# Ledger of designs, part 20: peptides against a protein of PDB entry 2FGR

Target 1, 331 residues: chain A of PDB entry 2FGR
Amino acid sequence: SSVTLFGIVDTNVAYVNKDAAGDSRYGLGTSGASTSRLGLRGTEDLGGGLKAGFWLEGEIFGDDGNASGFNFKRRSTVSLSGNFGEVRLGRDLVPTSQKLTSYDLFSATGIGPFMGFRNWAAGQGADDNGIRANNLISYYTPNFGGFNAGFGYAFDEKQTIGTADSVGRYIGGYVAYDNGPLSASLGLAQQKTAVGGLATDRDEITLGASYNFGVAKLSGLLQQTKFKRDIGGDIKTNSYMLGASAPVGGVGEVKLQYALYDQKAIDSKAHQITLGYVHNLSKRTALYGNLAFLKNKDASTLGLQAKGVYAGGVQAGESQTGVQVGIRHAF

## One batch from the design tools (peptide; aimed at target 1 F331)

Design b2_p13_4_s3 (made by RFdiffusion4, then SolubleMPNN; from b2_p13_4, 8 letters changed)
Fold by OpenDDE base, seed 1:
Structure b2_p13_4_s3 (fold): chain B 331 residues (1-331), chain A 13 residues (1-13)
Amino acid sequence: as target 1 above (331 residues)
Amino acid sequence: SDEDLDLVLSQTS
């Protein structure tokens, strides 16, 4: 058996040239290259190839010392694993996000990541971005000659908002092929939520693929998110991502990623392009810089996620430029 | 991976 303490402290100086009022914001932000975290995990060998596990992980906000508190909302699972794969009980990444965010070259954090996993419809559920779920049971298969899958179900426990009575229910999963330089996955998910106090289904389909050419890696995502409302019509977003990364001089990595968010309900598009660089000072310490451009068209109001500085929207049709320069330390 | 950098507080066989 083992118990491991682990974490990342990632803190940066960040700047965005526009907020919702058209003013610049700058200061000390967090999680620009990796999400800052503190966790405990461990395993116990039960014999016969069976293992028990636990994982407790929370986000760290280095800029204010977690002034709003600390919790284990990133992951709080107990598990059994073996030749059959792994079963997890507890709050975690839902299987679809766990697999499909792996194609995001910016690690689903900072100003450069794919932002498709989002609450596009002012859903009133706590996890309407489709990333995590409470009351989750998940199962992950072993890898069978490249083929693998994950499935999950989260209980709503009769949570209600307005007239919606199944808020928080999740059902979803993915199938994947991971072999050598190639990875490809298809994910499907549905969450029950509420919009304007009315029952709404958040449906999601995501296709991802990557290929490592050695000298560079290419990665892509195609996603449709649909908040299906009984009244007012569906709120649908089609999101696209294409990215490339390459090692530089044995100590660095450069990343370039483009994303398009076609927001059908407002007939408006947003374009995101990000250039990132990570410079490894050691195995556990890195310097990094991100430069991102977000162009909103028409009624689009998306903003870059400079966590700790400004993560809100901008005025409709406005463009935003963001910069992060920081230190990442893992322990 | 980042997990390779973790601190093992206790380990028993």
Scores: peptide ipSAE 0.086, ipTM 0.728, DockQ to the pose 0.096
OpenDDE base, seeds 2, 3, 4, 5: peptide ipSAE 0.065, 0.049, 0.073, 0.073; ipTM 0.709, 0.702, 0.722, 0.729; seed 4 fails the geometry check

Design b2_p13_4_s4 (made by RFdiffusion4, then SolubleMPNN; from b2_p13_4, 7 letters changed)
Fold by OpenDDE base, seed 4:
Structure b2_p13_4_s4 (fold): chain B 331 residues (1-331), chain A 13 residues (1-13)
Amino acid sequence: as target 1 above (331 residues)
Amino acid sequence: SDEDIDFVLSQRA
């Protein structure tokens, strides 16, 4: 058996030129290149090709030293794995997000990531962004000649909000082809939640693909999220992303990513473009910079997610510029 | 660990 302590401390100086009041925000933020984390994991060989595993991981907030506490909300799983694949029990990334966020060149964190995995409808569930779930059982297949899949189910445990029952129930999965430079995936998920105290289904379909040309990588996402409310109109968002990354000078990486969020319920679009650079000082330590521009049209109020500084919205139709410069250290 | 460096899936919960 083995136990490994691991983590990332990622802290930055961040700036956004507009908050909800139209004022700038700046300060020390976290998780600009990778989510800061502390974790424990381990495996035990049970013989016959069967292994047991555990994974406990929580987010680190370096700016305040985790003043609100530490937990294992990022992942808290026990697993069995073997030739059949892997079964996981516990809070984790849901299979759809685990796979489909892998196409985000900004690692689903900081001011540059694809923001499609979002609570678009003021959903009242804890995980209405479709990223993680409590009470989750997941299964991941082995890779068979490139083909692989993942499935998950999260128990609602009779959680209610207002008149909505089954809140927190998740069912979803993906199919994928991963072979050499090519990756492509299709994910489907439904989560039960509430909006305005009324039962709502969060349906999600996501297509992702990437190709690594060696000298550069291209990545793309197509996503539709639909909050289907029992009462009231559906809240639908179509999200699109296209990104490219390339190594620079053997020690750096440049990233450029564009995303479009077509928010149907408010008939409004938002455009996000982010330029990122990572400079490796070592295998474990990097400097990074992100520059993001978010243009909201019409009634759109999206804000860049400068965690630790400002992650709220802006005024309708306003543009927001964000900058992060930081250090990432992995151990 | 070295594998954690490649573990870039840093999704926000």
Scores: peptide ipSAE 0.011, ipTM 0.494, DockQ to the pose 0.461
OpenDDE base, seeds 1, 2, 3, 5: peptide ipSAE 0.009, 0.009, 0.010, 0.009; ipTM 0.543, 0.517, 0.501, 0.445; seeds 1, 3 fail the geometry check

Design b2_p13_5 (made by RFdiffusion4)
Pose (drawn by RFdiffusion4):
Formats: structure tokens, sequence, C-alpha cells
Structure b2_p13_5 (pose): chain A 331 residues (1-331), chain P 13 residues (1-13)
């Protein structure tokens, strides 16, 4: 049995060459290499291989001292685990995002990550990016011979927005194979939401795979996200990503990731290339840099996610360059 | 036991 207080402070200077008005922005931001966080977790041995767990974790914003207030929105769970796997109750990453975001070499944070888990259709639900859910129950199997799976159901509790009376419902899961160097997963999920006050399903299918050769690792993601309005119409986006990472000189790591976002509703594509470098001063402390280029075509207005500096859109068809340089310290 | 800090991996996002 144990109890642990932990966290990460990851703060950076960041710059983007354009915002929605075309002006550059620079400043002090956060979470470029790993999401800054503070948390408390524990594991209690109940005997016979059965364990009880808890986990409370919230995001830290070092640039403004969590000016909007601290919370445990990253994870707030209690659980039982054993030879049967693990059951968790509480707000957390849904199983699909928990497993599939592991294929993103930029840890789903900073200006370099895969942007597929986003609210493509301006859905009105609290978590229309498909990442986390309130009122979540999840089951995670053990890994037997490499095979493993996860399932989750989040209750809507009759949250109503317009014609949608089940906003926030999540049903989803994944199957996967993980043997150390090789990992592959298929995830499928549906959320209930509303767009412009009209009931809408958010359907998501995601495939991810990676192989760690030791001298380098190759990783990729494919995703279709479809917001399907009940009365007709859909906003569909296909997202693709391929990346590689390699250790450099003991202590160092280089990462490169290419992504494409095909936004069918506006018949427009965006392409992104991101180069990253991590230099470890210790196991707990790293300096890092990220350089990203995002090219929007046609009506696309996607922007790089320089958290704490600028994470909005850009003018249609514009290219945007971004940089982050910072320090990550885990405790 | 009580611990400050951790050697465990962190979750993404």
Amino acid sequence: as target 1 above (331 residues)
Amino acid sequence: SFNFGTDDDFENV
C-alpha cells in the first residue's frame, strides 16, 4: 500500500507568427512536453491480489497561477483492481483516448500533437473533443499474451441542450495488442451531443500502431470523426498521422511528426509537420524545444496549440509557424 | 507509505 503526491510543472516561452488577425504572438506558456499537473493517488492492498485505488489530478497553469481555479478535471477516480483487470469510477480519459493518444509522439500536448481528438463540429457538450468524460465507468482487462481491451460508459444524466436529452453520453472501447516493442489498437466510440441545439451523434473510429526498434520508434494514427445530426447532415473529418522518434546521445531525443486533417464539411485539408527535441538533465527534469508548421488550404483555419500564448485559429488558407522552448520538471 | 514525487510514467493529454 502507498500514497503519492505528484506533479509536473512544464512552462515555456512560445511564439506563433500569426493569430486570427494575422499578427504574431509571443509569451510565456505551459505544457509543451507534458501537461502540467498536480495529483494525489494511492493503492491499497486488500489481500488476495485485490487492490483499491484512488486518483485525483488537475492541470497546472504556471504562467498565471491557475488563475481560473484549481480542479481535478484530469482524473478523479476510485477503483478496484485484481486478476480480473480494473474497474474505475469517475471522470477520466475515456478508454478510446487513453489508449489511442499513446501513439502521439508529442504526448498529446504542445504545438506538435495529433489534433484528431478535437471538437470539429462545435458540438455543445462539455467534452466534444472525445478526450475525457464526466460520469464515467471504465473496465480494463489484463494483458494476456499481448491482448488487452478497455470499455467505458458515461452517463448523460438527462443533460439537455435543445432537442438532445442525453448530452454527454459516452459508449466506447478498444481492442489492442501490446508485447513491448509492438503496439496496435482499434478504438470505437459514440457520444451524444448537440450542434446548434440539434441532437447529434459524435462517432469516432481510431486505429493506432507503433514499433520500437530501440534505435528509433515509428508510430501512427488514423481516425474518422463524424458528427451526424439526427435530422440529417454531418461534419466528417479524417485525420492521419505518422511519426518517428529516436534517442540522440544518451540524454537526448528527437521527434518528427506529420499530420493531415481532411475536413470534409468545408472540403479543405490542413497539413502539419513538427520537429521536437528533448534534453534530459535528469529523469525528472528536461529542457525541450518544439518547432511546427501548419499549412491550411482553402477554407481551413486550424491553429497551433501554444497553450498559454495563443491557441486560436488563423485566417482561412494561411500557414502558421510556431515555436516553444521550455522546461519540464516532474515531482 | 507516503511518497512525494513519482518514478511512474505520466498519461498523455

Design b2_p13_5_s1 (made by RFdiffusion4, then SolubleMPNN; from b2_p13_5, 7 letters changed)
Fold by OpenDDE base, seed 3:
Structure b2_p13_5_s1 (fold): chain B 331 residues (1-331), chain A 13 residues (1-13)
Amino acid sequence: as target 1 above (331 residues)
Amino acid sequence: PFFLGTDEPFPPV
C-alpha cells in the first residue's frame, strides 16, 4: 500500500471596494487560485486489477492558521476501483459538481469563479450550494471512447429542519464526452433541503463544454438552479458562463471569464467579469493575480468571494471590484 | 511507502 501526504497553501493580499455597508475591505486572504488544503491519500493493489483507496482532505486557512479547527470536510472517502470504474463511500464532491466545475477556468476558487453552484434561496441545508454531500455513495465509469458518467446518492439519515424530514438527500449524475480537445457534459441533480423551515427541492441542470485549440481554450456553462417551495413559489436562477484561457511564454496562463446570473425570483441580474494571470515559478509554486468586477442590477446583492477578507454581499444594485495577488504552493 | 508532494492533479473545488 502507499500513503501520500499532499497539500496546497494559497495565500493572497485581497481588496474589495464595497462590503454590505459600502465600505472597502482589504487584508490577507486564502485560496485565490486554488483552495488551500491538507490531505492524505493512498492506494492498495488487491490484485486482478482491483484497488482499494482512501482520501482524507481538509481546507487550510493560511491567514489565521485554521483558528476554527481542521476537518476532512473536503473529502473523506474509501473506494474500490478497477476496470468497472470507481465506487466511493463518504463525504465528497457530488458527481455533478465534480464534473461541471471542471469547465470553470478559475477552478471554483477565489474572486473569479463561476458562482452558479450556490445556495440561491437561503436553504438551511449545510450543502445547499450543490458542491458536496455527506453520506454519499458515488460511482464513476471508465472512459469508453470518450463517453463517461458519474452517479451519486446521499442519505438524509432522517435529518429534519422545521417540517422538512429528508434534508441532505442528494440524487444526481452526469453524462460526458471527453475526447482529445473536446469536453462536453450534462449534469442533473436534486437535493432535499428546507427554506424557512419548509421542505424544498433544490433542482439543478447544468450543461458544460470546452474546447482546447492548443493556443487557447474556450469553456462554457449553462445552468438552471431551482428551489421548489410548496409555499411562496419557486426560486429560480439561470446562470451562464463563457471563458477563455491561453498559455503565455510557457510559464504563464491568462484567463478571462464572464458570467451572468439571472435571478428570476427577484427579477434581477448580476454580471461578473474576471481577468486572471498565473505565473509558474516552478511545477509547484506560482504567483497569481485576479481582477474581478461584479455588477449587480436592481435587487441583486451578490458579492465576490475574497475568502479570508470579505465574502459577503453588497447593497442592492451595487457594483463590486475585487483584486487578489498571491502565492500558491503545492506539496 | 510514504510520499510527499505529487504532481497529480487535484480536484478544483
Scores: peptide ipSAE 0.184, ipTM 0.852, DockQ to the pose 0.862
OpenDDE base, seeds 1, 2, 4, 5: peptide ipSAE 0.024, 0.133, 0.162, 0.118; ipTM 0.647, 0.824, 0.844, 0.834

Design b2_p13_5_s2 (made by RFdiffusion4, then SolubleMPNN; from b2_p13_5, 8 letters changed)
Fold by OpenDDE base, seed 5:
Structure b2_p13_5_s2 (fold): chain B 331 residues (1-331), chain A 13 residues (1-13)
Amino acid sequence: as target 1 above (331 residues)
Amino acid sequence: PFYIGTDEPEPPV
């Protein structure tokens, strides 16, 4: 058997020009290029091509030293793997988020990422952003000539909120084609939750694609998230992303990403544009900078996710500018 | 065996 200790410490100086009061926020933030983490993983060869695995991973907050504690909420799985693929038991990324967030050039973290994986409806479930689930069973296929898939089911364990039963139940999966420069995926998920103490289905459909031209990479996402409420009508958001990245001078990467969040329930759009640069000092250490602009229209109140500094909303129709400059170290 | 600072890839999210 083997055990690997691994992690990332990513800490930045961040600034946003507006909070919910219209005031600027600045300070030391976390996870601007990659989510800071500490993990343990390992494998055991069981013979015959069968392996057991474990993975325990928690988020690190370098700005406060995890003052609110440490947990394995990022991943806490045991697995069996072999020629059949991999079965995982435990809290993890749900298959849909695990695959479809891979098209985000900002690694689903910091001020630049695609924010489509969100609780759009004040859902009362713990994971109503569609990213992770408790009580999850997942299956991942091998790659068969580029084709691969992942499926997941999370047990609700009779969790109730108000009159809503089955809260936290997830069912979902993706199909993908990953071959050479091309990646394309379709993800479908449904999660049971509550809004205002009433049963609500969080339905998600996501399309992702990327192509690596060698000199540049293009990536895109199309997502619809729909909170189907029994009372008050559906809360639907259509989210779109298009990004490009290119290597710079063999040691750097420039990234540009645009996202549009069409929030149908409030007939309001938000536009996000982010310019990022990563400078690799080594395989493990990088400097980075992100510059993001978020334009809310009408009733939209979205804020940039400057974790550790300010990740709240802004006033309706307000624009927010954010900056992060930081160090990422992987070990 | 116990390893620290492996080059094995981790998921980005």
Scores: peptide ipSAE 0.225, ipTM 0.830, DockQ to the pose 0.812
OpenDDE base, seeds 1, 2, 3, 4: peptide ipSAE 0.124, 0.163, 0.200, 0.227; ipTM 0.791, 0.804, 0.823, 0.828; seeds 1, 3, 4 fail the geometry check

Design b2_p13_5_s3 (made by RFdiffusion4, then SolubleMPNN; from b2_p13_5, 7 letters changed)
Fold by OpenDDE base, seed 4:
Parts: sequence; structure tokens; C-alpha cells
Structure b2_p13_5_s3 (fold): chain B 331 residues (1-331), chain A 13 residues (1-13)
Amino acid sequence: as target 1 above (331 residues)
Amino acid sequence: GFYIGTDEPEEPV
């Protein structure tokens, strides 16, 4: 039996040149290279190749000292694992996000990440970004010669919003091939939600792949999200990402990532390009900088996610530039 | 056992 206390404190100075009013925002932000977290995890060997596990993890907000409190909303699972794989009970990343966000070179946080895992439709569900779910049961296979899969189901527990029932129900999974330098995955998910108080299905399909050449890594994502409303047209977004990373001087890493968000319901595109650099001062401590440019076209109002400073939208058709410079410490 | 300051696996989001 073991218990591990672990965490990351990631805090930055951040700037964005535009908010929803067209004004600049700057200050101390969080989670620019990795999401700041505090967690407890452990395992118990039950014999016969069976293990019990637990994982409790919450987000840390170093800028305000968690003024809004602390919770285990990142992960709160109990598990059984063995030769059959792993079964998890509790709030977690849904299998689709857990696998498919792994292709994001910006670790799904800060101003540089792939923003495809989003609530594109003003969905009224708590997890309409498709990242996590409450009341989740997950199953993950072992890796069989590179092949692996994950499946999940989240209970809605009769949650309702307006006339929508089954809110928060998730069903989804992925299949993947992970072998040496190659990773490739296909994920499918459906989540029940509401838009305007009406039942809506959030359908998601995501293809991801990466290849590590040693001297550089390439990564890509193709995603379609579709909010299928019972009344009204579908809200569809096609998201594309291509990124590269490379080690620099043995202690650094440079990252470049481009994403396109083709927002079909408003016939509008957004283009994101991010340059990142991480400088490892040690195994546990890094300095980092991110420079992101987000160009909205037409009716697009997307904003960079400078958590703790500004994560809102901008005016339609406006471009936003963001900078983060920070410290990441893992313990 | 109880451990502090172990390596954290990279987790998304």
C-alpha cells in the first residue's frame, strides 16, 4: 500500500491585448504550462495481480490562494486494476479527452492549447467542454502490442435543465495505437446537455496522432463537435491542430502549434498560433514563456485562456495577442 | 508508505 502527495504550482505573469471591451488585461495568472494541482493518490496490492487505487486531485490557484476553496474536481476516483486493465469510479477526465488531449503540445492549458474541447453552443451543462464528467465509470484496457482503448459512461442522475432531461449523461470511448514513437487515436463521445433549456446532444469525434522523431515531435488533431439541438439547427465546429516541439540545448523545449476553429453555425473561423518555450532549471522546476496570437474572422469571438487574468471572448472579428511568462514547480 | 515529492505523471487539462 502507498499514498503519494503530489502537485504542481504554476504561476505566471500574463498579458492579453484585448478583452471584450477592446482593453488590455494583465496580471498574475495560473496554469500557463501545466494546470496547477494538489493531489493524493495511492495503490494497494490485493494479491493475485489485482490492485486497488485512489486518486484525489484539485486545482490550485496560486494567484489568490484558492480563495473560492479547494475541491477534487480534477479527479476523484477509486479504481481496480489488473491484467484486465483498470476500472475507475468517480469524477475524472472522460476517456475521449484523457486520450485525445495528450496530442496537445501545450498540455491543454494556458494560452497555447488546442481549444477544440469546448462548449461551442452555450451549453448549460457543467462539463459541456467534453473534458470531464461527474458520476463517471471508466474502463481502460491494457496496451496489447500498441493497441489500447478506453470507455466511459457517466450517469445523468435525472439532472434536468429546462425541458432537457438526462443532462450530464456521457457515453464515449477511444481506440488507440501507441507503439514507440507513434501514437494515433480515434475518439467518439456523446454528452446530453441543454441549450436554451432544450435537450441537446453534444457529439464529438476526434482523431489524433503524433510521432516522436527524437529531434522533434509532430502532433495533430482533427475534431468535430456538434451540438444537436431538438429545436434549431446544429451547432457544428470543425477544429484542426498541428504542432511541433523540439528539445533545445538539452534543458529547453520549444513548441509551435497552430489551430483552426471552423465555427459552422456562424460561418466564422478562428486561427490560433502559439510559440512556447520551457526552460528546465531542474527536473521539477521550469521557467516558461508562451506567445499566442488568435485571429477571429467574421462573427468569431474566441479568446485565449489566460487563466487568472482574462479568459473571456473578444469582439467579433478581433485579433488577440497573449503572453505568459511563469514558473512551474512540481513536487 | 507515504511519499511526498514524487514525479507526477503528465496529465492533460
Scores: peptide ipSAE 0.062, ipTM 0.786, DockQ to the pose 0.876
OpenDDE base, seeds 1, 2, 3, 5: peptide ipSAE 0.053, 0.045, 0.060, 0.055; ipTM 0.781, 0.758, 0.772, 0.778; seeds 1, 2 fail the geometry check

Design b2_p13_5_s4 (made by RFdiffusion4, then SolubleMPNN; from b2_p13_5, 7 letters changed)
Fold by OpenDDE base, seed 5:
Structure b2_p13_5_s4 (fold): chain B 331 residues (1-331), chain A 13 residues (1-13)
Amino acid sequence: as target 1 above (331 residues)
Amino acid sequence: SFHIGTDEPEPPV
């Protein structure tokens, strides 16, 4: 049996030029290049090609030392794996997010990431961003000549909000092709939630693809989220992302990513463009900088996610500029 | 065995 202690401490100085009041925010933030984390994981060989595993992982907030506490809400799984793939029991990334966020060149973190995995509808469920679920059973196939898949089901355990009686139920999965420079995936998910105390289905479809040309990588996402409400109509967002990354001088990486969020319920778009640079001082330590611009149109109020400094919205139709400069250390 | 740090691939996001 093995046990590995691992983590990332990523802390930055961040600035955004506008908050909800139109004022600037700046300070020390967390998780600008990668989500800061502390984890324990291990495996046991059970013989015959069967392995048991565990994974416990929580978020670290280096700016305040986890003043609000520590938990294993990032992942808390036990697993069996073998030639059949892997079965996981416990809170984790849902299969759809686990696969489809991998196309985000900003690693779903900081001011630059694809923000499509979001609670677009003021959903009252704990995980209405479609990223993780409690009470999750997941299955991941092996890779068969590039083809792979993942499936998940999360129990609602009769969680109720208002008239909604199945809050937190998740069903979803992806199919993918991962071979050499090419990755492509299709994910489908439905999560039961509540909006305004009424039962709501969060439907999600996501297509992702990337190609590594060696000298550069291209990556893209197409997503639709739809909160299906019985009253008031559907809250639909179409999100698009296109990004490129390239190695610089063998020690750096430059990233450029554009995203469009077409928020149908408010007939409003937001445009995000982010330039990032990572400078590897070692295998484990990097310096990074991100520059993001978010242009809201019409009724759109999206804000950049400068975690630890400001992650709220802005005034409708306002543009926000964000900067992060930080250190990432992995152990 | 106990190990601090890994040469294994970066954990998923």
Scores: peptide ipSAE 0.135, ipTM 0.816, DockQ to the pose 0.752
OpenDDE base, seeds 1, 2, 3, 4: peptide ipSAE 0.107, 0.116, 0.121, 0.133; ipTM 0.805, 0.798, 0.806, 0.815; seed 1 fails the geometry check

Design b2_p13_6 (made by RFdiffusion4)
Pose (drawn by RFdiffusion4):
Parts: structure tokens; C-alpha cells; sequence
Structure b2_p13_6 (pose): chain A 331 residues (1-331), chain P 13 residues (1-13)
């Protein structure tokens, strides 16, 4: 049995060459290499291989001292685990995002990550990016011979927005194979939401795979996200990503990732290339840099996510360049 | 770690 108080402070200077008005922005931001966080977790051995666990974790914003207030919105779970796997109750990453975001070489944070888990349709639900859910129950199997799976159901509790009376419902899961160097997963999910006050399903299918050769790792993601309005109409986005990472000189790591976002509702594509470097001063402390270029075509207005500096959109069809340089410290 | 945690907590509160 044990109890652990832990966290990460990841703070950076960041710059984007344009915002929604076309002006540059620079400042002190956060979470460029790993999401800053503070948390408490524990595991209690109940005997016979059965364990009880808890996990409370919230995001830290070092640039403003969590000015909007600290919370445990990253994860707030209690669980039982054993030879049967693990059952968790509470807000957390849904199984589809927990497993599939592991294929993103930029740890789903900073200006370099895969942007597929986002609210493409301005859905009105609390978690229309498909990442986390309130009122979540999840089951995770053991890994037998490489095969593993996860399932989750989040209750809507009759949350009502317009014609949608089940906003926030999540049903989803994944199947996967993980043997160390090789990993592959297929995730499928549906959420209930509303767009402009009209009931809408958020359907998501995601495939991810990676192989770690030791001298380098190759990783990729494919995703279709479809917001399908009950009365008709849809906003569909296909997202693609391929990336590679390699250790450099013991202590160092280089990462490169290319992504494409095909936004069918506006018949427009955006392309992104991101180069990253991590220099480890210790197991706990790293300096890092990220350089990203995002090219929007046609009506696309996507912007790089320089958390704490600028994470809004840009003018239609504009290209945007961004940089982050910072320090990550885990404790 | 304690120093880091103290600094984080001071920042929050």
C-alpha cells in the first residue's frame, strides 16, 4: 500500500506569428512538453490480489497561479483492481482518448500534438473534444498475450440543451495489442451533444499504431469524427498523423510529426509539421523546444495551441508559425 | 520535492 503526492510544472516562453487579427503574440505559457498537474493517488492492498485505488489530479497553470481556481478535472477516480482488470468510477480520460492519445509523440500537449480530439462542430457539451467525461465508469482488461481492451459509459443525467435531453452521454471502447515494441489500437465512441440547440451525435473512430525500433520510434493516428445532427446534416473531419522520435546522445530526444485535418463541412484542409527536442537534465527535469508550422487552406482557420499565450484561430487560409521553449519539472 | 510543492501551493493560494 502507498500514497503519493505528485505533479509537474511545465512553463515556457512561446510565440506565434499571428492571431485572429494577424498580429504576433508572445508570452509565458505552460504545458509544452507535458501537461502541468498536481495530484494525489494511492493503492491499498486488500489481499488476494485485490487493490483499491484513488486518484485526484488537476491542471496547473504556472503563468497565472491557477487564477481561475484549482480543481481535479484531469482525473477524480476511485477504483478496484485485481486479476480481473480494473474498474474506475469518476471523471477521467475516456478509454478511447486514454489509449489513442498515447500514439501522439507530443503527449497531446503544446503546439505540436495531434488535433483530432477537438470540438470540430462547436458542440455545446462540456467535453465535445472527446477527451474526458463526467460521470464515467470504465473497465480495463488485463493484457493477456498482448491483447487488451477498455470500455466506458458516462451518464448524461438528463442534461438538456435544446432538443437534446442526454447531453454528455458517452459510450465507447477500444481493442488493442501491446507487446512492448509494437502497439496498435482501434477505438470507437459515441457521445450525445447539441449543436446550435439541436440534438447531435458525436461519433468517433480512431486507429493508432506504433513500433519502437529502439534507435527510433514510428507512430501514427487515423481518425474520423462526425457530428451527425438528428434532423439531418453533419460536420465530418478526417484527421491523419504520422510521426517519428529518436534518442539523441543519451539525455536528448528529437521528435517530428506531420498531420492533416480534412474538414469536410468547409471543404478545407490544414496541414501541420512540428519539430521537437527534449534535453533531460535528470529523470525529473527537462528543457525542451517545439517548432510548428500550420498551413490552413481555403476556409480553414486552425491555430496552434500555445497554452497560456495564444490558442485561438487564425484568418482563413493563413499559415501560422509557433515556437515554445521551456522547462518541465516532475515531482 | 517539498520546495517545489510549497512553491506550487503558494502560487495556488
Amino acid sequence: as target 1 above (331 residues)
Amino acid sequence: DVATLSAVLASIF

Design b2_p13_6_s1 (made by RFdiffusion4, then SolubleMPNN; from b2_p13_6, 7 letters changed)
Fold by OpenDDE base, seed 2:
Structure b2_p13_6_s1 (fold): chain B 331 residues (1-331), chain A 13 residues (1-13)
Amino acid sequence: as target 1 above (331 residues)
Amino acid sequence: DDEILAEVLAAIN
């Protein structure tokens, strides 16, 4: 058996020009290029191509030293793997988010990421952003001729909120083709939650694709999230992303990403544009900078996610500019 | 080490 300690410490100076009151916020933030984390993982070869594994991972908040405590809420799994693929038991990324966030050139973190994986409806479930689930069983196939898939089911364990009696149930999966420079995936998921104490289904469909041209990479996402409410009508958001990245001088990477969030329930759109640069000082250490613009239209109140500084919304129809400059170190 | 780093960097969300 082997046990590996690993992690990332990513800390930045961040600025946003508007908060919910219209005031600027600035300070030391966390997780601008990659989510800061501490983890333990290991494998045991059981023979015959079968392996056991464990993975325990929690978020690190370098700006406050984890003042709210440390936990393994990022991932806490035991697994079996082999020629059949991998089965995981425990809290993890749900298969849909695990695969489809891989097309986000900003790594689903900081001020630049695709924000489609969101609680669009004030859902009362703990994971109504569609990213992770408790009580999760997951299965991932091997890659066979480029084709691969992942499936997951999370037990609700009779969690109730108001009149909703199946909160936290997840079912979902993806199919993908990953071969050479091409990646493409389709994901489908449903989570049961509550909105206003009433049972609500969070349905999600996501299409992702990327192509690496060597000199540049293109990536895209198309997503629909729908909170299906028995009373009050559905809360639907269509989210779109297109991004490009390119290596710079053998030590850097530049990224440009655009996203559109069409929030149907409020007939309002938000546009996000982010420019990022990563400068690798080594294989483990990088400097980075992100510049993001978020334009809310009409009733939209979205805010950039400057974690540790300000991750709230803005006033309806207001635009927000964000900057992050930081250090990422992986160990 | 490089493989582990690659995995950590790939699991960045």
Scores: peptide ipSAE 0.018, ipTM 0.480, DockQ to the pose 0.057
OpenDDE base, seeds 1, 3, 4, 5: peptide ipSAE 0.018, 0.018, 0.000, 0.005; ipTM 0.478, 0.470, 0.360, 0.377

Design b2_p13_6_s2 (made by RFdiffusion4, then SolubleMPNN; from b2_p13_6, 5 letters changed)
Fold by OpenDDE base, seed 2:
Structure b2_p13_6_s2 (fold): chain B 331 residues (1-331), chain A 13 residues (1-13)
Amino acid sequence: as target 1 above (331 residues)
Amino acid sequence: DAAVLAAVLAAIG
């Protein structure tokens, strides 16, 4: 048996030029290059190629010392693994987000990430962004000649909101091909939620691909999210991402990513462009900088996610510029 | 729900 204590502390100085009132925000932010975390994990060899595992992980907020408390909401799983793959019981990333966020060159973190995994419809469920679920059972296959898959189901446990009686139920999975420089994946998910106290299905389809040319990596995402409502019609968003990364001088990485969010229910688009740089001082410590520009059109009010400083929206049709400069340390 | 539990148990048994 082994038990490992692990973590990341990532803290930055962040600035955004515009909030919902049109004012600038600045201060100490968290999780600009990697989500700050504290965790415990371990494995036990049961013989015959079978292993038991546990994983407990919570988010750290270095700006306030976790003033709102600490929990294991990032992951709290027990697992069995072997030649059949891995089965996990407990709160985790849902299989679709676990696989398809791997194509985001900003790793779903800071002001630069792909923002497609979002609650687009004011859904009343706790995880209506499609990232994690409570009461989750997950299965991951081994890799067979590049082919792999993952599946998940989350129990609703009769959670009700208004007239909706299955809130928090998730079903989803992906199929993928991962071989050498190539990765490609297709993910499908449905989550039961409520909007305005009425039962609503959050349907998601995501295609991802990347190729590593050695000198640079290209990555892309295509996503449709649809909140299907019995009253008021569907809330549909088509999200697109294209990114490139390259190593710099053996100690750095530069990243450039573009995203488009076509918000069909308000006939409005948002454009995001992010430039990022990471400078490795060691295997455990890095300096980083992110520069992001978000242009809203028409009725779009999206904001950059400067966690710990400002993560709200802006006025309709307004543009926002964000900067993060920080330190990441892993232990 | 019961069918999902049964499928998981069958996959690890």
Scores: peptide ipSAE 0.020, ipTM 0.631, DockQ to the pose 0.016
OpenDDE base, seeds 1, 3, 4, 5: peptide ipSAE 0.006, 0.008, 0.000, 0.000; ipTM 0.428, 0.470, 0.442, 0.366

